# Designs tried in a protein design run: peptides against a protein of PDB entry 3T7K. Part 60

Target 1, 248 residues: chain A of PDB entry 3T7K
Amino acid sequence: KAEKILARFNELPNYDLKAVCTGCFHDGFNEVDIEILNQLGIKIFDNIKETDKLNCIFAPKILRTEKFLKSLSFEPLKFALKPEFIIDLLKQIHSKKDKLSQININLFDYEINGINESIISKTKLPTKVFERANIRCINLVNDIPGGVDTIGSVLKAHGIEKINVLRSKKCTFEDIIPNDVSKQENGGIFKYVLIVTKASQVKKFTKLINDRDKNETILIVEWNWCVESIFHLNVDFTSKKNVLYQKK

## One batch from the design tools (peptide; aimed at target 1 C21 H26 T65)

Design b2_p26_8_s3 (made by RFdiffusion4, then SolubleMPNN; from b2_p26_8, 12 letters changed)
Fold by OpenDDE base, seed 3:
Structure b2_p26_8_s3 (fold): chain B 248 residues (1-248), chain A 26 residues (1-26)
Amino acid sequence: as target 1 above (248 residues)
Amino acid sequence: SAETEKAIEEALSGPIFETDEDVLYK
């Protein structure tokens, strides 16, 4: 069926997209449309797997979903596109009225607002955002919205190697892990990095660390600090936004 | 860019974390 539909076109574009969707196409596509998209070099996956070499995200806008956040870790993310790309493409293909001998849909017309070439270009860097920031090991409170597994998965996708989950009510100093990174010449290194949800946790962890490891560097942030860093693909240590406690 | 910053701030203004289901039905 797809071949018959596409036979009216003299030449088919190859978009070369391996994509996931977030905030759109929750019902998926019918078999014919999937085949059509495949013939155009567009493959849509249900889940993110590293082996699939994903290079594209479909979303209506910048979102804080697991898929969107992880898409910024693709190597590289080539395109971040609005769902209207697929909608218009399929509409044109199924249209009997269009006397067009060729599909005329340009990817660049469907970019997600705010995801520009500057952001896309950073996905071509050999390192991940938290790796560049010398954040290798973090402490994460167990009551984080979204759950430690999802949050941890996002953080790992962006270069954090070890995630230590803290039971906020029961944890002691011995439960807190250091950010074990070698001193590099050009970068701030925090010995203790923590993601917390409450002011009470800030008070608790700062006390625990300062009482036992008095002169060490500490960074305590909200989840939004991580999200913002991911969206920019850069950690700005000069910003105090979403930083709850910082000791350099 | 200003557009990027605006879009990021908009994204950050919502819940601390969202699922696909949460986004689709809002």
Scores: peptide ipSAE 0.534, ipTM 0.918, DockQ to the pose 0.690
OpenDDE base, seeds 1, 2, 4, 5: peptide ipSAE 0.514, 0.538, 0.538, 0.538; ipTM 0.886, 0.924, 0.923, 0.925; seeds 2, 4, 5 fail the geometry check

Design b2_p26_8_s4 (made by RFdiffusion4, then SolubleMPNN; from b2_p26_8, 10 letters changed)
Fold by OpenDDE base, seed 5:
Structure b2_p26_8_s4 (fold): chain B 248 residues (1-248), chain A 26 residues (1-26)
Amino acid sequence: as target 1 above (248 residues)
Amino acid sequence: SSETEKAIEEALKEPIFQTDEDVLYE
């Protein structure tokens, strides 16, 4: 059926998209439309897997969903597109106007607002954002909204190798892991990096660390610090936004 | 760009974590 529908076009584009969707297309696509999209080089996946070599995200705007945050870790993210791309494409294809010799849809007309070439270009870098920031091992409190598994998965996608989950009420100094990174000559390295949710946790962890390892560097941040870093694909250590405690 | 910063700022105003189910697009 898809072949018959597409037969009216003398030339078909190959968009070469391997995509996931977030904040759109909750009901999915019918079998014919999936086949049409496949013939145009558009493959939509339900979930993110590294083996699929995803290069595209569909979303109405910048979102803080797991899928959107992880899409910025694609290697590379080639396109971040509004759902209207698919809608207009399928509408044109299903149109009964006999005179359409070609599909006239340009990907660049459907960019997600705010995801520009500067952001896209950073996804071509050989390193991940937290890797570039010398953050390899972090401590994460267990009561974080979204859950430690989802949050941890996003952080790992962006170059954090080890996530230590802290039971905030029961943890001791021995439960806190150091950020094990090689000394880079020109980069600030924090020995202890923690993501917390409450001011009481800041007081607790700063006390535990300072009592046992007084001269060490500490970075305690909120989740929004990570999200902002992901959206920019850059860590700004000069910003105090979402930083709860910093000791250099 | 200024457009990027505005879009990021708006995204950061949303709840600390969003699920696909929490985001409605019509």
Scores: peptide ipSAE 0.483, ipTM 0.914, DockQ to the pose 0.862
OpenDDE base, seeds 1, 2, 3, 4: peptide ipSAE 0.479, 0.479, 0.479, 0.480; ipTM 0.912, 0.913, 0.912, 0.913; seeds 2, 3, 4 fail the geometry check

## One batch from the design tools (peptide; aimed at target 1 L63 T65)

Design b2_p27_1 (made by RFdiffusion4)
Pose (drawn by RFdiffusion4):
Structure b2_p27_1 (pose): chain A 234 residues (1-94, 102-181, 189-248), chain P 27 residues (1-27)
Amino acid sequence: KAEKILARFNELPNYDLKAVCTGCFHDGFNEVDIEILNQLGIKIFDNIKETDKLNCIFAPKILRTEKFLKSLSFEPLKFALKPEFIIDLLKQIHQININLFDYEINGINESIISKTKLPTKVFERANIRCINLVNDIPGGVDTIGSVLKAHGIEKINVLRSKKCTFEDIIPNDVIFKYVLIVTKASQVKKFTKLINDRDKNETILIVEWNWCVESIFHLNVDFTSKKNVLYQKK
Amino acid sequence: SFDELLGEDKEKDEELVEEVIEDNNKS
């Protein structure tokens, strides 16, 4: 059936996209539209799996979804495209000349896309390997945790902020000895006291979640930035 | 199902994203 639609075309391009959509196409398209995309070398997965080697993201803009943030750890991310690409493509299908250059997500330029080829992850480059994360983090620890691990963090230690003792805090073994992601000023006080009481001479970095988000969008951890840094001892 | 935006403070999160966009366009 889709072949009939495509039988009208002398030659079909191979867009070679393995993509997820975020902020768009939240189920699929109709079955015909889907089979057409595959015939054009475009495959859209429901969720991100490391072994599918996704290279593309469809999104109306830069988004803070788990999908968009993880797409910045594709190996490599080749295309970040507005949904209008698929829309214009299917509109024409129903010769093919829709191109991969008229549909960039504004704000995701080549300099950022290119960093996804680097042989390291953003937090791996920053020597942030093992972190503590408060259990009350917005988005929940499983998701935030998945995003941070996708960006080079190996160990996520979740702290029940009200209950945790110093012994629950894991060092950042790879440089900050202790890295914590927190929500409340009430947590900054408790943690700096606990660590200062027990490991006075060591280094500490306490940041908000937004510090991690900014680092991912830039694919760089800027240690000279005070934005979203709640406490540091270096 | 729709995807969720990750964050605590909506205005602050939007502003941060806008700043990222400005920085990348100035590059």

Design b2_p27_1_s1 (made by RFdiffusion4, then SolubleMPNN; from b2_p27_1, 14 letters changed)
Fold by OpenDDE base, seed 2:
Structure b2_p27_1_s1 (fold): chain B 248 residues (1-248), chain A 27 residues (1-27)
Amino acid sequence: as target 1 above (248 residues)
Amino acid sequence: MKDKELGSDKKEDEELINEFIEKSNSE
């Protein structure tokens, strides 16, 4: 069926997209449309797997979904596109009225607002955002919204190697792991990095660390600090936004 | 299945998105 539909076109584009969708196409695509998209070099996956070498995301806008946040870790992310690209493409292909011998849809007309070439270019860097920030090992509280597995998976996609889950009510100093990075002379390395949800956790962890390791550097942040860092593909240590405690 | 937003207070998300767009357009 797809071949018969596409036979009216003299030339078919190859978009070379390996994509996931978020915030759109919840019902998926019918078999004919999937085959049409495949013939145009558009492959849509249900889930993110590193082995699939994904290079594209479809979303109506910037979202705080696991898929969207992880898409910024693709190597590289080539395109972040609005779902209207697929809608208009399929509409043009199914249209019998258009005497179009060619598909006339440009990917660049469907870019997600706020995902510009500067962001795309940073996905071509050999390092991940938290790796560049010298954040390798973190402590994560167990009561984080979204769950430690999902949050941890996003953080790992962006270069955090080790995630230590802290049981906020039962943890001791010995449960807190150091950020195991070589001291660079120019500063910006924190021995203890923690992601917390509550002010009471800040008080607890600062006391535990300062009582046992008084001279060490501490960074305590909210999840939004991580999200902003991911969206910008840069950690801004000069910003106090979403930083709950910092000791240099 | 609808993907869940992580850490979403809808208002904070909109503000963050707007700030991101503004910064991205200024760079």
Scores: peptide ipSAE 0.183, ipTM 0.540, DockQ to the pose 0.788
OpenDDE base, seeds 1, 3, 4, 5: peptide ipSAE 0.176, 0.170, 0.199, 0.174; ipTM 0.611, 0.600, 0.568, 0.606; seed 4 fails the geometry check

Design b2_p27_1_s2 (made by RFdiffusion4, then SolubleMPNN; from b2_p27_1, 15 letters changed)
Fold by OpenDDE base, seed 2:
Structure b2_p27_1_s2 (fold): chain B 248 residues (1-248), chain A 27 residues (1-27)
Amino acid sequence: as target 1 above (248 residues)
Amino acid sequence: MKDKELGENEKEDEELIEEFIKKSNEE
């Protein structure tokens, strides 16, 4: 069926998209439309796998979904597109207007607002955002919204190697892991990095660390600190936004 | 299935958070 529909076009574009969708196309596509998209070089995957070498995301806007956050770790992310690209493409292809010898849809007209060339360019860097920030080992509280597995998976996609899950009510100082990064001269290396959900956790962890390791550097942040860092593909240590405690 | 948004952390006491932020800025 798809071949008969596409046969009216003299030339078909090859978009070379390997994509996931988030916040759109919840019901998926029919078999004919999937086949059409595949013939145009658009492959849509249900889940993110590293082996698929994904390069695109479809979303109506910047979202705080696992898929969206992980898409910014693609190597590289080539395109972040609005779902209207697919809608308009399929609409043009299914149009009975005899005069369309060519598909005339430009990918650049469908960019997600706020994902600019600067963001896309950073996905071509050889390092991940938290790796560049000298954050390799973190402590994560077990009561984080979204769950430690999902949050941990996003953080790992962005260069965090080790995630230590802290049982907030039962943890001791010995349960807190150091961020094992060699002190580079350029500053900004924290020995203890923690992601917490509550003010009571800030008080607890600052006390535990300061009582046992008084002279060490501490960074305690909210999840939103990580999200903002991912959305910008940069850690801004000058910003106090979403930082709950910092000791240099 | 609709993808779940990874929302904000639960804040127990906004005033305590603000106090910690202020202290961390003075140190």
Scores: peptide ipSAE 0.169, ipTM 0.531, DockQ to the pose 0.243
OpenDDE base, seeds 1, 3, 4, 5: peptide ipSAE 0.156, 0.125, 0.028, 0.127; ipTM 0.534, 0.573, 0.467, 0.602; seeds 3, 4 fail the geometry check

Design b2_p27_1_s3 (made by RFdiffusion4, then SolubleMPNN; from b2_p27_1, 12 letters changed)
Fold by OpenDDE base, seed 3:
Structure b2_p27_1_s3 (fold): chain B 248 residues (1-248), chain A 27 residues (1-27)
Amino acid sequence: as target 1 above (248 residues)
Amino acid sequence: MKDKELGKDKEEDEKLIEEVIEKSNAE
């Protein structure tokens, strides 16, 4: 069926998209539309796997979903597109009225607001955002919304190597891991990095660390600090936004 | 399945930050 539908076009574009969807296309695509998209070089995957060499995300806007956050770790992310790209494309292909010899859809007309070329260019860097920020080992509280596995997976995609899960009610100083990074010349290295969900956790962890390791650097942040860092593909250590405690 | 957004709603996070700031100023 797809071949018969596409036979009316003299030339077919090859978009070369390997994509995931988030916040759109919950019902998926019918078999004919999947075949059409495949013929146009658009392959949609259900899940993110490194082996698939994904280069595209479809979403209506910037979202705090696992898929969207991980898409910013693609190597590179080539396109972040609104679902209207696929909708308009399929609409043109299924249209009987237009004697369209060619499919004329420009990908740049469907860019997600806030994902600009500056963000896309950073996905071409050889390093990940937290790697560039000298954050390799973090402590994560076990009661984080979304769960430690999902949050941890996003953080690992962005260059965090080790995630230590803290049982907030039962943890001791010995349970807190240091951020073991070699002193790079130009960046403030925090020995202890923690992601927490409650003010009581800030008090607890600051006390535990300061009582046992008084002179060390501490960064305690909310999950939103990580999200903002991912959305910008840059860690701004000058910003106090979403920072709960900082000791330099 | 709908992908879930990760993290607290902005309103809950703002309240948490305010609470931490208020407690830090009171100490």
Scores: peptide ipSAE 0.215, ipTM 0.586, DockQ to the pose 0.250
OpenDDE base, seeds 1, 2, 4, 5: peptide ipSAE 0.195, 0.183, 0.218, 0.182; ipTM 0.554, 0.560, 0.585, 0.564; seeds 4, 5 fail the geometry check

Design b2_p27_1_s4 (made by RFdiffusion4, then SolubleMPNN; from b2_p27_1, 13 letters changed)
Fold by OpenDDE base, seed 4:
Structure b2_p27_1_s4 (fold): chain B 248 residues (1-248), chain A 27 residues (1-27)
Amino acid sequence: as target 1 above (248 residues)
Amino acid sequence: MKDKELGKDKKKDEELINEVIKKHNEE
């Protein structure tokens, strides 16, 4: 069926997209449309797997979804596109208008607002955002909205190697892991990095750390600090935004 | 299923996104 539909075109583009969708196409695609997209070099996956070498995200806008946040860790992310790309493409292909010589859809017309070439270029870097920031091991409170597994998975996609989940009510100093990074000369390395949800957790963890490991560097942030860092593909240690406690 | 947005405060979370968009568009 797809071949018959596409036979009206003299030339077919190869978009070379391996994509996931977020905030769009919840009902998926029919078999014919999937085959059409495949013939155009567009493969849509249900889930993110590293082995699939994903290079594209479809979303209506910048979203705080697991898929969107992880898409910024693709190597590289080539395109972040609005779903209208697929909609317009399929519409043109299914159009009953006589022999269209070519499909006239340009990927660059469908960029997600706020995901520009500057951001795309940063996904070509050999390192991940938290790796560049010397954040290897973090402590994550168990009451984090979204759940520790999802949040942890996003953080790992962006270069955090170890996520220690803290039971906020029961944890002791011994439960807190250090950020085990080699002293690089020019970067503020925090020995303890924590993602928390409440001011009471800040008080607790600062006390636990300062009482047992005096004068060590501490960074306590909200999840929004991580989100902002991901969206910028850069950690700004000069910003106090979403930083709850910092000791240098 | 609809993908869940990872946040705790819708207003603050939207503001963050808007600021990100603004900053990126200025670059």
Scores: peptide ipSAE 0.600, ipTM 0.947, DockQ to the pose 0.921
OpenDDE base, seeds 1, 2, 3, 5: peptide ipSAE 0.599, 0.598, 0.599, 0.599; ipTM 0.947, 0.947, 0.947, 0.947

Design b2_p27_2 (made by RFdiffusion4)
Pose (drawn by RFdiffusion4):
Structure b2_p27_2 (pose): chain A 234 residues (1-94, 102-181, 189-248), chain P 27 residues (1-27)
Amino acid sequence: KAEKILARFNELPNYDLKAVCTGCFHDGFNEVDIEILNQLGIKIFDNIKETDKLNCIFAPKILRTEKFLKSLSFEPLKFALKPEFIIDLLKQIHQININLFDYEINGINESIISKTKLPTKVFERANIRCINLVNDIPGGVDTIGSVLKAHGIEKINVLRSKKCTFEDIIPNDVIFKYVLIVTKASQVKKFTKLINDRDKNETILIVEWNWCVESIFHLNVDFTSKKNVLYQKK
Amino acid sequence: SSYFENLEKENEEALKEAEEEGEYWAS
């Protein structure tokens, strides 16, 4: 059936996209529209799996969704495209000349896309390997944890902030000896006291979640930035 | 086409939900 629709075309382009959508196309399209996209070398997965080697993201804009943040750890991310690409493409299908250049997500330029080819992840490059994360983090630890691991963090230690003792705190073994992601000023005081009491001469970095988000959007951890840094001892 | 108009509306709703998720994470 989709072949009949496509039988009218002399030649079909191979867009070669393995993509997820975020902020768009939250189910699929109709079955015909889907089979057409595959015939054009466009495959859209429901969720991100490391072994599908996704190279594209469809999104109306830069978004803080788990999908958008993780797309910045594709190996490599080749295309970050507005949903208008698929829309214009299916409109024309129903010769094919829709291109991959008229639909960039504004704010995601080549300099950022290209960093996804780097042989390292953003937090791996920053020597942030093992972190502690408060259990009350907005978005929940499973999701935030998945995003941070997708960006080079190997160990996520979750701290019940009200209950945890120094012994629960894991060092950042790879440089900051202790890295914590926190929500409340109430937590900064408790953790700096505990660590200063028990490991006085060591280094500490305490940041908000937004510090990690900015680092991912820039694919760079800027240690000279005070933005979203709640406490540091270096 | 009505199909693409509906698709755009659905995308707008999905975008709003994604922005709300982002605002919650930024809290």

Design b2_p27_2_s1 (made by RFdiffusion4, then SolubleMPNN; from b2_p27_2, 11 letters changed)
Fold by OpenDDE base, seed 2:
Structure b2_p27_2_s1 (fold): chain B 248 residues (1-248), chain A 27 residues (1-27)
Amino acid sequence: as target 1 above (248 residues)
Amino acid sequence: SEEFEELKKKNEEALKEAEELEKEILS
């Protein structure tokens, strides 16, 4: 059925998209439309796997979903597109207007607002955003909204190697892991990096660290600090936004 | 045309769900 529908076109574009969707197409596509998309070089996956070499995300706008955040770790992310691309494409293909010998849909007309070429270009870098920021090992409180698994998965996708989950009520200094990164002269390296949810946690962890490991560098941030860093694919250590405590 | 209008409506619902999830994660 898909072949018959596509036979009216003299030439088919190859978009070469390996994509996931977020905030759209929850029910997927029918078998005919999936085949049509496949013939056009558009493959849509349900989940993110590194082996699939994903290069595209479909979303109506910038979202803070796991899929969207992880899409910015693709190597590279080639396109971030609105779902209207697929809709208009399928509309054109299913159109009975005999006059269309070619599919005339440009990917660039469907870019997600706020995902610019600068962001896309950074996904081509050989390093991940937190790797560039010298953050390899972090401490994460167990009561983080969204859950430690989801948050941890996003952080790992962006270059954090080790995530230590802290039980906020029971943790001691010995439970806090250091960020084991070699001191670079020009980089703000923090020995202790923590993501917390409450001001009380800031007080607790700062006291524990300062009492046992005096004069060490500490960075305590909110989850939003990580999100902003991901959206910009850059860590701005000059910004105090979403930083709860910093000791250099 | 009807099929695509339904798809648009479903996508609007999907967006609302995603926005709710965002609020949960950011809260």
Scores: peptide ipSAE 0.407, ipTM 0.883, DockQ to the pose 0.787
OpenDDE base, seeds 1, 3, 4, 5: peptide ipSAE 0.406, 0.407, 0.405, 0.403; ipTM 0.882, 0.883, 0.881, 0.880; seed 3 fails the geometry check

Design b2_p27_2_s2 (made by RFdiffusion4, then SolubleMPNN; from b2_p27_2, 11 letters changed)
Fold by OpenDDE base, seed 4:
Structure b2_p27_2_s2 (fold): chain B 248 residues (1-248), chain A 27 residues (1-27)
Amino acid sequence: as target 1 above (248 residues)
Amino acid sequence: SSYYEELKKRNEEALEEALKEEEERLS
C-alpha cells in the first residue's frame, strides 16, 4: 500500500533520520505511515539505544524529558524537529488533490525553537558536556525528584562515568565519593560534586566534607544546573544560577 | 484529513503529559 501511494512521485527524498519522539506521537503511527516514513529514510524508535545511531529528536519544543535531554548527547544530533514535519509530510503524500510530482518538505523549516546550529555543532565534539567540564564522578541524593535512575541515565549520557547515590538521611562522609579527575593545568576541578534538592542537604554535606577533608573544592548544585548545562552543551562555572554552594 | 487533526490533538495531549512529568520532577 505504501508503495502504491509513493508511486506517484518521480523522486523520493532520503531524509536519513533515526529518531525518537518526546511530547508527541505517543501512540505511534499506523502501519502504512510507518512504511511510508521508512521509504523516505525516516526511522522512529521507541527507546534510545546507542547501537541505533540516533541522530534526530521530534518534540514540539524544548523539553526536560529524559529522551529530550539524552538526544543532546547524540553523536551527532543532526536535527531537532517539530512533529509537524511528520504530519505535513504525510499529509502531502496522502493528498489526492495535488498532482505533486515531488515531495516539497524542508527539514529546516521545522527546527525546534532554541536548538540552534551552535548547539547542534557542539554535539559533533568528541567529548560530552560534563567531560569537558571535568566532572566524572558525582554524588546524587536518593530523594531527587524523577528518581536516581532517570537522572543518572541522563547524566551518564552526557559524560558522567560514576554516579554515587547518597542516602541523604543516613550518609556519612565515607559515603561521599571524590570527583576523580586528573588535575589539568587550567584549574576549575571540583573534588566533590553533589546534586541535592534541599538546603538541609547543603548544610549536611558541607559540614561533613569540611570537617573531614578541609580546604577541598566543593560544588553543590540543583538538578536545574545540570539541565541548563545540557541545554547549552556547556558548563558555565561563572554563573551562580542553580548553584547552592561553591568552594574553590 | 480528520485523522491528522486527531493526531495533532493527541500530540497536544502528549505535550501536556510531558509537561506534567517535568513538573513532577521539579517539585
Scores: peptide ipSAE 0.534, ipTM 0.932, DockQ to the pose 0.745
OpenDDE base, seeds 1, 2, 3, 5: peptide ipSAE 0.532, 0.528, 0.530, 0.531; ipTM 0.931, 0.931, 0.931, 0.931

Design b2_p27_2_s3 (made by RFdiffusion4, then SolubleMPNN; from b2_p27_2, 12 letters changed)
Fold by OpenDDE base, seed 4:
Structure b2_p27_2_s3 (fold): chain B 248 residues (1-248), chain A 27 residues (1-27)
Amino acid sequence: as target 1 above (248 residues)
Amino acid sequence: SSYYEKLKEENKKALKEAEEYEKLLLS
């Protein structure tokens, strides 16, 4: 069926997209459309797996969903596209009224606002954003909205190797793990990195750390700090935005 | 086609759901 539909075109583009969707296409596509997309080099996956070598995200806008955040860890992310790309493409293909000899859809016309070439280019870097920032081990409070699994998964996708979940009400100093990174010349390394949700947690953890490991560097941030870092694919240590406590 | 119009409407709903999820993460 797909072949018959596509037969009217003299040449078919190969978009070479391996994509996931977020905030769109929850119900997927019909079998014919899937086949059409496949013939055009567009493969849509339900889940993110490294083995699939995903290079594209479909979303209506920048979202804080797990899939969107993880898409920025693709190696590289080639395209971040609005779902209208697929819709317009399929509409054109299924159109019987248009004597179209070729498909006239340009990917660049469907870029998600805010995902610019600067961001895309950074996904070509050999390192992940938190790796570049010398954050390999992080402490995460267990009461974080969205859950530690989702948050942890995103963080790992972006280069954090170890996620230590802290039971906020019961944790002691011994439960807090250090950010085990080698001293790099000219790089600010925080020995303790924590993602927290409440001011009370800041007070607790700062006290625990300062009482037991005096004069060590501490970074306590909100989840939004991580999100902003991901969206920019850069950690800005000069910014106080979403930083709850910092000891250099 | 009516099918793709429906798809657009479904995507609007999907976006709303995603936005609600974002709110959860911001809470």
Scores: peptide ipSAE 0.462, ipTM 0.906, DockQ to the pose 0.813
OpenDDE base, seeds 1, 2, 3, 5: peptide ipSAE 0.461, 0.461, 0.458, 0.458; ipTM 0.905, 0.905, 0.905, 0.904

Design b2_p27_2_s4 (made by RFdiffusion4, then SolubleMPNN; from b2_p27_2, 17 letters changed)
Fold by OpenDDE base, seed 4:
Parts: structure tokens; C-alpha cells; sequence
Structure b2_p27_2_s4 (fold): chain B 248 residues (1-248), chain A 27 residues (1-27)
């Protein structure tokens, strides 16, 4: 069926998209449309796997979903597109009107607002955002909204190698792991990096660390600090936004 | 087509769900 439908066109574009969807197309596509999309070089995957070499995300806007956040770790992310791209494309293809010689849909017309070339270009870098920021090991409180697995998965996608989950009420200093990175001359390295949810946790962890490891560098942030860093594909250590405690 | 209108409506719902998820789980 797809071949018959596509036979109306003299030439078919190859969009070369390997994509996931978030905030759209939850029910997927019918078999014919999937086949059509495949013939046009558009393959949509249900889940993110590194082996699939994903290069595209479909979303209506910038979202804080796991898939969206992880898409910014693609190598590279070539396109972040609105779902209307697929809809308009399929509408055009299924149109019974006169012999369209060519599919006239431009990917660039469907870019997600706020995902610009600067962001896309950063996904071509050989390093991940937190790797560039010299954040390799972090401590994450167990009561974080979204769950440690989801949050941890996102962080790992962006270069965090080790995630230590802290039981907020029961943890001791010995449970806190240091951020073991080689000192780079040009970048502030925090020995302890923690993602917390409450002010009480800030007080607790600062006390634990300062009592046992005096004069060490500490960065305690909210999850939003990580999100903003991901969205910009850059860590801004000069910003106090979403930073709960900082000791340099 | 009716199908694509329905798809658009479903996408609106999907967005709402995603926004809800953001609000509740990924603050």
C-alpha cells in the first residue's frame, strides 16, 4: 500500500531521521504510515537506545521529559522537530489531489522553538555537558521527584559516570561520594556535588561534609540546575539560579 | 482527514500529559 501511494511522486526525499517522540504520537502510527515514513528515511523508535544512533526528536515544544532531556545527548542531535512535520508530510502524501511531482516539506520549517543551531552545534562536541563541567560523580537524594532511576538515566546520558543515591534521612558522611576528576587548570572542580530537594538536606549535607572534610568545595543544587544546564548544553557556574549551596 | 484530526487531538492530550508530568515529577 505504501509503495502504491508513494508511486505518485517522481522522487522521494530521504530525510535520514532516526527519531523518538515525546509529548506527541503516544499511540504511534498505523502500519501504512510507518511504512511511508520508512520509505522517506524517517524511522521512529519507541525508546532511546545508543545502538540506534538516534539523531532526531519530535516534540511540540521544549519539554522536561526523560526523552527530551536525553535527546540533547544524541551524537549529534540533527533535528528537534514539531510533530506537525509528520502530520503535514503524511497529509500531503495522502492527498488525492493532482499528481504531486515532489513532496514539498522542509524540515527547517518545523524546528522546535528554543532549539537553535547553537544548541544543535553543541551536540556535535566530543564531550557531554557535565563531562565538560568536570562533574563525573554526583550524589542524588532518594526522594527526588521523578525517581532516582529516571533522573539518574538522564544525568548519565549527559556525562555523569557515577550516581550515588543518598538515603536522605539515614545517610552519613561516609555515604557521600567525592567527584573524582583530575584537576583541570581552567575549571572549578567541586569535590562534592549533590542534587537535593529540601533546605533541610542542604543543612544536613553541608554539616556532614564540613565537619569531616573541612575546606572542601561543595556544590548543592536543585534538579532544575541540571535541567537548565542540559537545555543550554553548558554549565554556568557563575549563575546562582537553582544553586542551594556553593563553597569554592 | 478525520484520522489526522484525531491524531492532532491526541497530540494535544499528549502534550498536556507531558506538562503534567513535568509539573509533578520533574520540578
Amino acid sequence: as target 1 above (248 residues)
Amino acid sequence: SKYYKELEEKNKKALEEAEKYEKELLK
Scores: peptide ipSAE 0.460, ipTM 0.904, DockQ to the pose 0.784
OpenDDE base, seeds 1, 2, 3, 5: peptide ipSAE 0.460, 0.458, 0.458, 0.458; ipTM 0.903, 0.902, 0.903, 0.902

